Peptides against a protein of PDB entry 4QMF. Designs and how they scored, part 24

Target 1, 175 residues: chain A of PDB entry 4QMF
Amino acid sequence: ESSFMTLFPKYRESYLKTIWNDVTRALDKHNIACVLDLVEGSMTVKTTRKTYDPAIILKARDLIKLLARSVPFPQAVKILQDDMACDVIKIGNFVTNKERFVKRRQRLVGPNGNTLKALELLTKCYILVQGNTVSAMGPFKGLKEVRRVVEDCMKNIHPIYHIKELMIKRELAKR

## One batch from the design tools (peptide; aimed at target 1 Y161 I163 M167)

Design b2_p18_3_s3 (made by RFdiffusion4, then SolubleMPNN; from b2_p18_3, 7 letters changed)
Fold by OpenDDE base, seed 4:
Structure b2_p18_3_s3 (fold): chain B 175 residues (1-175), chain A 18 residues (1-18)
Amino acid sequence: as target 1 above (175 residues)
Amino acid sequence: DELDEELDKLSREILEES
């Protein structure tokens, strides 16, 4: 039997408590057991003797990973679908200067979140910027594109270049 | 900077076309 555990920050505790019954219900459909440990601040998923699909445990692992990084449950639970993948991109180590970090992170989001929304549309992904991570969900190809844009942005490569590139690719794909 | 403004404009255009 396989199990995976992830830690979550304290500020996430209250939310996780409120949705944990929903998490349990979603995973029960796949005969995956789960545990929320409020003392340790961890979430655990594990296969049971009744688990039929051996691959579902990996999706359950991804579910708790996403939840730990502030992805809301209604979105995170979609990871259990076969056609859905995810990525958690660590952005906190690209820049040592705090102010520079904040500026580059904000550039990725854009005014009113417009840049992020545009990127979501172009990549067909869900994208959440939270703290030192960017969580993304969607098709594998789109996730690769998201990671490139996000990391390059933190490396001071302006997102506009990638957005334009993605626009061109989208138009070519429609032809 | 200038590119930030251009990016926002472009982003809004993308969203409006969707």
Scores: peptide ipSAE 0.740, ipTM 0.968, DockQ to the pose 0.926
OpenDDE base, seeds 1, 2, 3, 5: peptide ipSAE 0.738, 0.737, 0.735, 0.734; ipTM 0.968, 0.968, 0.968, 0.968

Design b2_p18_3_s4 (made by RFdiffusion4, then SolubleMPNN; from b2_p18_3, 8 letters changed)
Fold by OpenDDE base, seed 4:
Structure b2_p18_3_s4 (fold): chain B 175 residues (1-175), chain A 18 residues (1-18)
Amino acid sequence: as target 1 above (175 residues)
Amino acid sequence: DKLDEELNKLSEEILKES
């Protein structure tokens, strides 16, 4: 049997308590067991003797990983679908200066979240910027593009260059 | 900066087309 555990920050506890029955129900469909440990501040998923698909445990692992990074359950649960992948991009260590970090992170989001929304559209991904991580869900190709844009932005490569490139790629794909 | 403004304009354009 296989199991995976992830820690979550304290501020996430209340929400996780609220949706944990939904998590349990979703995973029960795949005969994956799960535990929310409020003392340790952890989530655990585990295969059971009735687990049919051994690969589903990896998706369950991703589910709790996404939930720990503030992805809402209705979105995070989509990771259990076969055609859905995810990525959690750590952005907190690219810049040591806090103000510079905040500026670059904000540049990624853009006014009213416009840049992020545009990037979501271009990559066909869901993207959430929270704290020191960016969580993304979508097709593998799109996720690779998201990671490139996000990391380069934190490296002070302006997102506009990537957005323009993605626009061109999108147009070519429509032909 | 200038690029930020251009990016926002471009983003808005992309969103309008959707």
Scores: peptide ipSAE 0.733, ipTM 0.968, DockQ to the pose 0.925
OpenDDE base, seeds 1, 2, 3, 5: peptide ipSAE 0.729, 0.730, 0.727, 0.725; ipTM 0.968, 0.968, 0.967, 0.967

Design b2_p18_4 (made by RFdiffusion4; failed a check: a repeat of another design)
Pose (drawn by RFdiffusion4):
Parts: C-alpha cells; structure tokens; sequence
Structure b2_p18_4 (pose): chain A 175 residues (1-175), chain P 18 residues (1-18)
C-alpha cells in the first residue's frame, strides 16, 4: 500500500549500487520492500502484507532520502532507530546568484570544515553539506538549532553569533 | 573577514575542548 520514492544524482549511483544489498537487508528486518531503479535513477520503499508496524515506512522514506544526499549508509541506518530524527535542509532558493551561494555555503562549512564540526559538537547532531542540501541527524532540539543556523547562514547572517550563543548556553549548563 | 577569522579561532577552541 504505502510507497515513497526519491531521486538521486548519478555520482551517487555507484555507491548505492554496491551497498544496496545492505539496505534491503536493514529494511528486511522491518519487512519493508525496496527497489533501486538505475535507468530512472531512483529509490523506492514500500510496505508489504507482512509489515508489523506500517509507520516505520516514514523512517524508511527518510533513509533513502538521506542516501540520495550523499549521507554514508552506516550513519544513515540510524534513522531506523527510535531516538533518531533527521532533517534534509534545502539551501537552493536563497540566492539567485551562483557565486554568492557558494560564498555562503562555504561560510557554512568554513576552513577545514571546522565551523561545521563545531556545530556538530554544540547541537550534538551529525551534519553533512552536499550540493543544494544540508542533511542533519540527531536530537530534535539540536536539529531545530541546526536548521536555524543553516537557514540564517544562507541568508547573510554570519554563524559566529549562533556558535557563540550555543557555546555560552553550554557553559551555563555546565555550572 | 574579521568574523570569519574569529569564528575559526572559536571553532578550533571548541574542537580542542572536545
């Protein structure tokens, strides 16, 4: 009955093609069927007659969505867990110009990826920047903070204020 | 530029503390 599909770019196809057997196996634990269409370049997840809890299909949809945005499989299967949520942030429709987009996304990740890593440490979330999206995984509150930082960064508001704020909050909680 | 430099220093500090 329930079926969700997503599209993936070609540079991702090879990786998925070699790890798809691991995906259907992880989904087989929940009795969710999945198909990888190479010509169309898409992934599909479906519920079956023997699926115990159909609501997990939502998580399965998130899994393949994370897989379409260059999130590694070992990190991605965590979405099938309970205390795990995700958020794939679209950053494409903030800037009409290409140069400024790259400027702000690079500002988002920063030198050596340090400021991006700093966000991971402060929001306690896994964050991955790829093309037109920023994929995040972890606690709901930290996810809200990540979306806030990313969206406010793609707008010309620098991440430094947010990082400082989160650092101050963390030290205040340390007390 | 100044904000970027300050943010990089802050980020390095936070990473070292981890």
Amino acid sequence: as target 1 above (175 residues)
Amino acid sequence: SELDEELEELAEKIIEES

Design b2_p18_4_s1 (made by RFdiffusion4, then SolubleMPNN; from b2_p18_4, 9 letters changed)
Fold by OpenDDE base, seed 4:
Structure b2_p18_4_s1 (fold): chain B 175 residues (1-175), chain A 18 residues (1-18)
Amino acid sequence: as target 1 above (175 residues)
Amino acid sequence: DRLDEELEKLSNEILKEA
């Protein structure tokens, strides 16, 4: 039997408490057990004797990982689908200067989140920027593209270059 | 900067076409 645990920040506790019954219900369909530990501030998922698909535990692991990084449950639960992958991109270590970090992170998001929305469309991914992480969900190819744009942005490579590239690729794929 | 403005324009274009 396999188990995975993730810690979550204190500010996430109230939300996780609210949706945990939904998490339990979703995982019960796959005979995966789960535990929310409010004292430790952790979520745990575990296979049971009734777990049929051994791979589902890895998706359950990803589910709690996403939830810990502020992805809403209705979106995060989609990770249990076979065609969905995810990535949690750590962006906090690319820049030591806080002001520079904030500026580059904001550049990634753009005014009214328009840059992020555009990137979501181009990559067919869901993308959430929260704190020192960027969470993404979607097809594997799209996730690779998201990671490249995100990390390069934090490295001071302007997103416009990647957006233009993705636009070209999209147009070529439609032909 | 200039690139930020261009990115905003481009983003808006992408969003309008969606």
Scores: peptide ipSAE 0.711, ipTM 0.965, DockQ to the pose 0.937
OpenDDE base, seeds 1, 2, 3, 5: peptide ipSAE 0.708, 0.710, 0.704, 0.704; ipTM 0.965, 0.965, 0.964, 0.964

Design b2_p18_4_s2 (made by RFdiffusion4, then SolubleMPNN; from b2_p18_4, 8 letters changed)
Fold by OpenDDE base, seed 4:
Structure b2_p18_4_s2 (fold): chain B 175 residues (1-175), chain A 18 residues (1-18)
Amino acid sequence: as target 1 above (175 residues)
Amino acid sequence: DELDEELDKLSREILEEA
C-alpha cells in the first residue's frame, strides 16, 4: 500500500476544513483514503485494499498538492481525470530581491490577469499564481509551455516573446 | 515598460478572439 502526505500553510486551514468532505467523497469513488490533520497541518492520501487502479494514488497525491497551493477544489479535483496533468512551479528562488520578484510575478499575471488568461487559452491550461508557486493543470504539452513561460519570466525574459511564439504555434496547428 | 503595455494589448486581443 502507498501513501503520500503534504503540508499546507495555516491560512489554508479554514478552506480545507470546509471542502474536506468533498475531497473524501471524490477519493472514496476510487477507494483512496484521506486524512486532514489540523494539528500537523497536513493532508494524507492512502491506498486501501479495495483500491483497484494503482495509478490513482499518484493523482490523489497531486490533488492534495494542488489544494495545499490554494487551487480551489472544483478545479483541483479534475486532476483525478485520466487526461489531466498538473505542475507546481516554484518561482520564489529565481530572484533574491523581493521587489524584483513581485514585479516579475505581476508581469506574469498582467493587468486584470489578462496575461495569465491569455496564457491559459494558448496552452489550454488552468494557471494559478499564488505566493511563491504557480500551479497549472492541463495537457502535458501545455504544462511544459506554461513552465517555460513562468520560469523565463522570473529570469527576466519578457512573456511577450513566448506569447507570440505560442500564437504562431496555435495558428500552425489550425492548418 | 513598453513591452508590458504591448503584452497587455496582445493579451486582450487574444482573449477577445476567443
Scores: peptide ipSAE 0.744, ipTM 0.969, DockQ to the pose 0.926
OpenDDE base, seeds 1, 2, 3, 5: peptide ipSAE 0.742, 0.742, 0.740, 0.739; ipTM 0.969, 0.968, 0.968, 0.968

Design b2_p18_4_s3 (made by RFdiffusion4, then SolubleMPNN; from b2_p18_4, 7 letters changed)
Fold by OpenDDE base, seed 4:
Structure b2_p18_4_s3 (fold): chain B 175 residues (1-175), chain A 18 residues (1-18)
Amino acid sequence: as target 1 above (175 residues)
Amino acid sequence: DELDKELDELSKKILEEA
């Protein structure tokens, strides 16, 4: 049997309590057990004797990882689909200066979230910027692109260069 | 900066065409 556990910050507790029955129901379909530990502040997923697909536990692991990083359940649960992958990109260590960090993070999001939405469209991914992490869900190819843009942005490479590149790639793919 | 403004305009364009 396989088991995975992830910790979540205190501010997520109320939300996780609210949706945990939904998490349980979703995982029950795959015979994956799950536990929400409010004392420790952790989520655990585990295979059972009835688990048919051993690979589903890895997706369950990803599910709780996404939930811990503030991805809403209706989006996070899509990770259980075979064609869906995810990535949690840590962005907090690229810059030591807090103001610079905030500036670069905001640049990634853009006014009214326009930059982020554009990036989502170009990569066919869902992207959530929260705290010191960026969570992304989508096809593997798109996720690679997202990580590149996100990390480069934190390295002070302006996203506009990547956006233009992605636009070109998209046009070429349509031909 | 200037690039930020350009990026926003480009982003808007991308979204409008979607």
Scores: peptide ipSAE 0.747, ipTM 0.971, DockQ to the pose 0.924
OpenDDE base, seeds 1, 2, 3, 5: peptide ipSAE 0.745, 0.745, 0.743, 0.743; ipTM 0.970, 0.970, 0.970, 0.970

Design b2_p18_4_s4 (made by RFdiffusion4, then SolubleMPNN; from b2_p18_4, 7 letters changed)
Fold by OpenDDE base, seed 4:
Structure b2_p18_4_s4 (fold): chain B 175 residues (1-175), chain A 18 residues (1-18)
Amino acid sequence: as target 1 above (175 residues)
Amino acid sequence: DKLDEELNKLSEKILKES
């Protein structure tokens, strides 16, 4: 049997308590057991003797990983679908200066979240910027593109260059 | 900066056309 555990920050506890029954129900469909440990501040998923698909445990692992990074359950649970992948991009260590970090992170989001929304459309991904991580869900190809844009932005490569490139690629794909 | 403004304009265009 296989199991995976992830820690979550304290501020996430209240929300996780609220949705944990939904998590349990979703995973029960795949005979994956799960535990929310409020003392340790952890989530655990585990295969059972009734687990049919051994690969589903990896998706369950991803589910709790996404939940720990503030992805809402209705979105995070989609990771259990076969055609859905995810990525959690750590952005907190690209820049040591806090103000520079905040500026670059904000540049990624853009006014009213416009840049992020545009990037979501271009990559066909869901993207959430929270704290020191960016969580993304979608097709593998799109996720690769998201990671490139996100990391380059933190490296002070302006997102506009990637957005333009993605626009061109999108147009070519429509032909 | 200038690029930020251009990016926002471009983003709005993408969103509008979606």
Scores: peptide ipSAE 0.743, ipTM 0.970, DockQ to the pose 0.926
OpenDDE base, seeds 1, 2, 3, 5: peptide ipSAE 0.740, 0.741, 0.737, 0.735; ipTM 0.970, 0.970, 0.969, 0.969

Design b2_p18_5 (made by RFdiffusion4)
Pose (drawn by RFdiffusion4):
Structure b2_p18_5 (pose): chain A 175 residues (1-175), chain P 18 residues (1-18)
Amino acid sequence: as target 1 above (175 residues)
Amino acid sequence: EEELDEELEELAEEIIKE
């Protein structure tokens, strides 16, 4: 009955092609069927007659979505867990110009990826920047903070204010 | 903007060292 599909870029195909057996196995635990269409370049997740809880298909949809945005499989399967949520943030329709987009995304990740790592440490979330998207995984509150930072960064508001704020909040909680 | 970037990099390095 329930079926969700997503598209993936070609540079990702090779990785998925070699880890797909691990994906259908992880999904087999929940009795969710899955197909990888190479010609179309897509992934599909479906519920079956023998699926215990159909709602997990939503998580399965998130899994293949994370896989389409260059999130590594070991990190991605965590979405099938309970205390895990995700958010794939689209950053394409903020800037019409290509140079400015790269400027702000590079500001988002920063030198040596440090400011991106700092966000991971402060929001307690896994964050991955790829092409037109920023994929995030972890606690709901931290996810809200990540979306806030990313969206406000793709708009010309610098991440430094957010990082400072989160650092102050963290030290206040330390007390 | 350059100054904010430099300050943010220093702050990020500090946080990562923790």

Design b2_p18_5_s1 (made by RFdiffusion4, then SolubleMPNN; from b2_p18_5, 6 letters changed)
Fold by OpenDDE base, seed 4:
Structure b2_p18_5_s1 (fold): chain B 175 residues (1-175), chain A 18 residues (1-18)
Amino acid sequence: as target 1 above (175 residues)
Amino acid sequence: EEELDKELDKLSEKILKE
């Protein structure tokens, strides 16, 4: 039997408590057990003797990982679908200067979140920028593109170059 | 960089309207 645990920040506790019954129900369909430990601040998922698909535990692992990084449950739960993948991109260590970090992170999001929304459309991904991480969900190809844009942005490569590239690729794919 | 930011925003809006 396999198990995975993820720690979550204190500010996430109230939300996780609220949705944990939904998490349990979703995982029960796959005979995956789960535990929310409020003292430790952790989520755990485990296979059971009734778990039919051994691979589902990896998706359950990803689910709690996404939830820990502020992805809302209705979106995060989609990770249990076979065709859905995810990526959690750590962005907090690319720059040492806090102000520079904030500026680059904001550049990725853009005014009113327009840049991020555009990137979501171009990559067919869901993207959430929160704290020191960017969480993304979608097809593998799209996720690779998201990671590239996100990391390059934190490396001071302006997202506009990637957006233009993705636009071109999209147009070519339509032909 | 500020100019690129503005251009990116315009481009993003265009993408969102398509």
Scores: peptide ipSAE 0.718, ipTM 0.965, DockQ to the pose 0.971
OpenDDE base, seeds 1, 2, 3, 5: peptide ipSAE 0.714, 0.714, 0.710, 0.714; ipTM 0.964, 0.964, 0.963, 0.964

Design b2_p18_5_s2 (made by RFdiffusion4, then SolubleMPNN; from b2_p18_5, 6 letters changed)
Fold by OpenDDE base, seed 4:
Order: sequence, then structure tokens, then C-alpha cells
Structure b2_p18_5_s2 (fold): chain B 175 residues (1-175), chain A 18 residues (1-18)
Amino acid sequence: as target 1 above (175 residues)
Amino acid sequence: EEELDKELEKLSNEILSE
């Protein structure tokens, strides 16, 4: 039997408490057990004797990982679908200067989040920027593209270059 | 950089308007 645990920040506790019954219900369908530990501030998922698909535990692991990084449950739970993958991109270590970090992160998001929304459309991914991480969900190809744009942005490569590239690729794919 | 930011905003809006 396999188990995975992830820690979550204190500010996430109230939300996780609210949706944990939904998490339990979703995982019960796959006979995956789960535990929310409010003292430790952790979430745990575990296979049971009734778990049929051994791979589902990895998706459950991803689920709690996403939830810990502020992805809403209705979106995060989609990770249990076979065609959905995810990525949690750590962006906090690319820049030491806080002001520079904030500026580059904001550049990634854009006014009213429009840059991020555009990137979501181009990559067919869901993308959430929260704190020092960017969470993404979607097809593997799209996720690779998201990671490239996100990391390069933090490396001071302006997102516009990648957006233009993705637009070209999209147009070529439609032909 | 400011110019690129403005251009990106324009481009993003274009993408979202399709």
C-alpha cells in the first residue's frame, strides 16, 4: 500500500476544512483514503485494500498538492481524470530581490490577469499564480509550454516572446 | 520593458477577443 502526505500553509486551513468532505467523497469513488490533520497542517492520501487502480494514488497525491497551493477544489479534483496532468512550478528562487520578484510575477499575470488568461487559452491549461508557486493543469504539451513561459518570465525573458510563438504554433496547428 | 508590457496587453486582449 502507498501513501503520500503534503503540508499546507496555515491560511489554507479554513478552506480545506470546508471542502474536505468533498475531497473524501471524490477519493472514495476510487477507494482512496484521505486524512486532514489540522494540528500538523497536512493532508494524506492512501491506498486501501479495495483500491483497484494502482495509478490513482499518484493522482490523489497531485490532488492534495494542488489543494495545498490554493487551487480550488472544483478545479483540482479534475486531476483525477485520466487525461489531466498538473505541474507546480516554484518561482520564488529565480530572483533574490523581492521587488524584482513581484514585478516579474505581475508581468506574468498581466493587467486584470489577461496575460495569464491568454496563456491559458494558448496552452489549453488552467493556471494559478499564488505566492511563490504557479499551479497548472492540462495536457502534458501545454504544461511544458506553461513552465517555459513562467520560468523564463522569472528569468527576465518577457512573456510576449513566448506568447507570439504560441500564437504561431496555434495557427499552424489549425491548418 | 514598459513598451513590451503595453504590447503584451494589446496582444493578450486580442487573443481573448477571438
Scores: peptide ipSAE 0.700, ipTM 0.961, DockQ to the pose 0.972
OpenDDE base, seeds 1, 2, 3, 5: peptide ipSAE 0.698, 0.699, 0.694, 0.694; ipTM 0.961, 0.961, 0.960, 0.960

Design b2_p18_5_s3 (made by RFdiffusion4, then SolubleMPNN; from b2_p18_5, 7 letters changed)
Fold by OpenDDE base, seed 4:
Structure b2_p18_5_s3 (fold): chain B 175 residues (1-175), chain A 18 residues (1-18)
Amino acid sequence: as target 1 above (175 residues)
Amino acid sequence: EEKLDEELDKLSKEILAE
């Protein structure tokens, strides 16, 4: 049997308590057991004797990882679909200066979230910027593109260059 | 950089309007 555990920050506790029955129900369909430990501040997923698809545990692992990084359940649960992948990009260690970090992170999001929404459209991904991480869900190709844009932005490569590139790629793909 | 920020926002809006 396989088991995976992830820790979550204290501020997520209330929300996770609220949706945990939904998590349980979603995973029960795949005969994956799950536990929310409020004392430790952890989520655990585990295969059972009735688990049919051994690969589903990896998706369950990803589910709790996404939930720990503030992805809402209705979105995070989509990771259980075969065609859905995810990535959690750590952005907090690219810049030591806090003000510079905030500035670059905000640049990624853009006014009213327009840059992020545009990036979501171009990559066909869901993207959430929260704290020191960026969570993304979507096709593998799109996720690779998201990671590149996000990390480069934190490295002070302006997102506009990548956005323009993605626009060109999108147009070529339509042909 | 500020100029690029403004340009990016404009471009983003255009993308979203498609």
Scores: peptide ipSAE 0.729, ipTM 0.965, DockQ to the pose 0.960
OpenDDE base, seeds 1, 2, 3, 5: peptide ipSAE 0.728, 0.728, 0.723, 0.722; ipTM 0.965, 0.964, 0.964, 0.964

Design b2_p18_5_s4 (made by RFdiffusion4, then SolubleMPNN; from b2_p18_5, 7 letters changed)
Fold by OpenDDE base, seed 4:
Structure b2_p18_5_s4 (fold): chain B 175 residues (1-175), chain A 18 residues (1-18)
Amino acid sequence: as target 1 above (175 residues)
Amino acid sequence: EEELDKELDKLSQEILAE
């Protein structure tokens, strides 16, 4: 049997308590057991004797990883679908200066979240910027593109260059 | 950089308006 555990920050506790029955129900469909430990501040998923697809445990692992990074359950649960992948991009260590970090992170989001929304559209991904991580869900190809844009932005490569590139790629794909 | 920020926002809005 396989088991995976992830820690979550204290500020997520209330929300996770609220949705944990939904998590349990979603995973029960795949005979994956789960535990929310409020003392340790952890989530655990585990295969059972009735687990049919051994690969589903990896998706369950990803589910709790996404939930720990503030992805809402209705979105995070989509990771259990076969055609859905995810990525959690750590952005907190690219820049040592806090003000510079905040500036670059905000540049990724853009005014009213326009840049992020545009990036979501171009990559066909869901993207959430929260704290020191960026969580993304979508097709593998799109996720690779998201990671490139996000990391380069934190490296002070302006997102506009990648956005223009993605626009061109999108147009070519329509042909 | 400020100019690029403005340009990016404009471009983003155009993408979203499609």
Scores: peptide ipSAE 0.740, ipTM 0.967, DockQ to the pose 0.961
OpenDDE base, seeds 1, 2, 3, 5: peptide ipSAE 0.738, 0.739, 0.735, 0.735; ipTM 0.967, 0.967, 0.967, 0.967

Design b2_p18_6 (made by RFdiffusion4)
Pose (drawn by RFdiffusion4):
Structure b2_p18_6 (pose): chain A 175 residues (1-175), chain P 18 residues (1-18)
Amino acid sequence: as target 1 above (175 residues)
Amino acid sequence: EEDEIIEKAIEEMEEELE
């Protein structure tokens, strides 16, 4: 009955093609069927007659979505867990110009990826920047903070204010 | 180690903003 599909770019195909056996196996634990269409370049997840809890299909949809945005499989299967949520942030329709987009996304990740790592440490979330998207995984509150930072960064508001704020909040909680 | 990464990231952002 329930079926969700997503598209993936070609540079991701090889990776998925070699790890797909691991994906259907992880999904087999929940009795969710999945198909990888190479010509179309898509992934599909479906519920079956023997699926225990159909609602997990939503998680399965998130899994293949994370896989379509260059999130590594070992990190991605965590979405099938309970205390795990995700958020794939679209950053394409903020800037019409290409140069400024790259400027702000590079600002988002920063030198040596430090400021991006700093966000991971402060929001307690896994964050991955890829092309037109920023994929995040972890606690709901930290996810809200990540979306806030990313969205406010793709708009010309620098992430330094946010990082400082989160650092102050953390030290206040330390007390 | 994590605090050092955060502090360094703040320093780098301050330099860029200036």

Design b2_p18_6_s1 (made by RFdiffusion4, then SolubleMPNN; from b2_p18_6, 6 letters changed)
Fold by OpenDDE base, seed 4:
Structure b2_p18_6_s1 (fold): chain B 175 residues (1-175), chain A 18 residues (1-18)
Amino acid sequence: as target 1 above (175 residues)
Amino acid sequence: SDEEIIEKAIKELEEELA
């Protein structure tokens, strides 16, 4: 039997408490057990003797990882679906200067979130920029593209260049 | 449409970098 645990920041506690019954219900369908530890500030998922698909535990692991990084449950739970993958991209270590970090992170979002929305559409991914991480969910190909754009942005390569490239690729794929 | 959203985003970014 396998188990995975993730810690979550204190500010997520109230939300996680609110949705934990939903988490439990979703995982019960796969006979995966879960525990919310409010003292430690952790979430745990584990297989049971009734778990029929051992691989589902990895998806459960990803679920709690996403939840810990502020992804809302209705979105995060989609990770349990077939062909849905995720990535949590750490962006906090690319730049030491706080102001520079904030500026580069904001570039990913853009005016009214339009840059991020465009990136989501082009990659067929869900993308959440929060704190020192970017969480993404979608097809593997899309996730690869998201990571490239995100990391390059933190390296001072503006997302516009990648967005244009992705747009061109999209148009070519329609032919 | 998705296309319009993307194009708008590109336009905004181009204006920012101009």
Scores: peptide ipSAE 0.615, ipTM 0.949, DockQ to the pose 0.845
OpenDDE base, seeds 1, 2, 3, 5: peptide ipSAE 0.597, 0.614, 0.611, 0.600; ipTM 0.947, 0.949, 0.949, 0.947

Design b2_p18_6_s2 (made by RFdiffusion4, then SolubleMPNN; from b2_p18_6, 6 letters changed)
Fold by OpenDDE base, seed 2:
Structure b2_p18_6_s2 (fold): chain B 175 residues (1-175), chain A 18 residues (1-18)
Amino acid sequence: as target 1 above (175 residues)
Amino acid sequence: MDDEIIKKAIEELEKELK
């Protein structure tokens, strides 16, 4: 039996309670058991004797990881699909100054979220910037690009550099 | 449409950098 557990912050508790039945139903389709522990503030997924796909438990692990980082359930549950991968990028340790951190994080989002939207389109990924993490879902190649842009942004490399590069690559690929 | 969104974002970013 394989089991994975993740902790979630207190502010996420209310939402997780509201969607947990949906989580259970989604995982039941794969014979994966799950537990929401409100006292500990944790989510657990585990295989059962009826689990037929050993790889699905890893996707279930990723599901609860994404949910813990504020990814909405309708998006997070897509991780159970074979063609979907994810990455949770820790951004809180790149900058010690809180104000600088906030500014760089905001650069990743941009005015009206347009920078982030452009990055999502170019990488074919879903991207959520929340707190000290950036959660991304999509193809592996796109995820690698997202991580590079995100980390470089926190290292004070403006996203425009990578966005232009990705745009050029996109145009070349159309030919 | 996607290209337009991306190009607009680039334009906005370029203005921000100036």
Scores: peptide ipSAE 0.302, ipTM 0.869, DockQ to the pose 0.814
OpenDDE base, seeds 1, 3, 4, 5: peptide ipSAE 0.201, 0.292, 0.305, 0.285; ipTM 0.810, 0.867, 0.869, 0.863; seed 4 fails the geometry check

Design b2_p18_6_s3 (made by RFdiffusion4, then SolubleMPNN; from b2_p18_6, 9 letters changed)
Fold by OpenDDE base, seed 2:
Structure b2_p18_6_s3 (fold): chain B 175 residues (1-175), chain A 18 residues (1-18)
Amino acid sequence: as target 1 above (175 residues)
Amino acid sequence: SDEKIINEAIKELEKELE
């Protein structure tokens, strides 16, 4: 039997408590057991003797990983779908200067979140920028594009260049 | 539409880079 555990920050505890019954129900459909440990601040998922699909445990692992990084449950639970993938991009180590980090992270989001929304639409992904990570969900191709844009942004390449490129590609694909 | 949203975002970003 397989098990995976992820830690979550203290500020996430209240939310996780409120949705944990929903997490349990979603995983029960696949005969995956789960535990929320409020003392340790961890989530655990485990296969059971009734788990039919051995690969679903990996998706369950991804589910708790996403939840730990502030992805809302209604979105995160979509990871259990066969055609859905995810990526958690660590952005906190690209720059040492805190102000530079904040500026580049904000640039990724853009005014009113419009930059991020445009990127979501162009890649067909869900994208959440939170703390030192960017969480993304969607098709693998889109996720690859998201990671490139996110990392380049943290390397001081403005997202607009990628967005324009993706827009051009989109227009070309319509022909 | 999606296109409208994307174009508006691009327009806003272009102004920031000027």
Scores: peptide ipSAE 0.475, ipTM 0.922, DockQ to the pose 0.801
OpenDDE base, seeds 1, 3, 4, 5: peptide ipSAE 0.429, 0.435, 0.423, 0.426; ipTM 0.912, 0.913, 0.910, 0.910

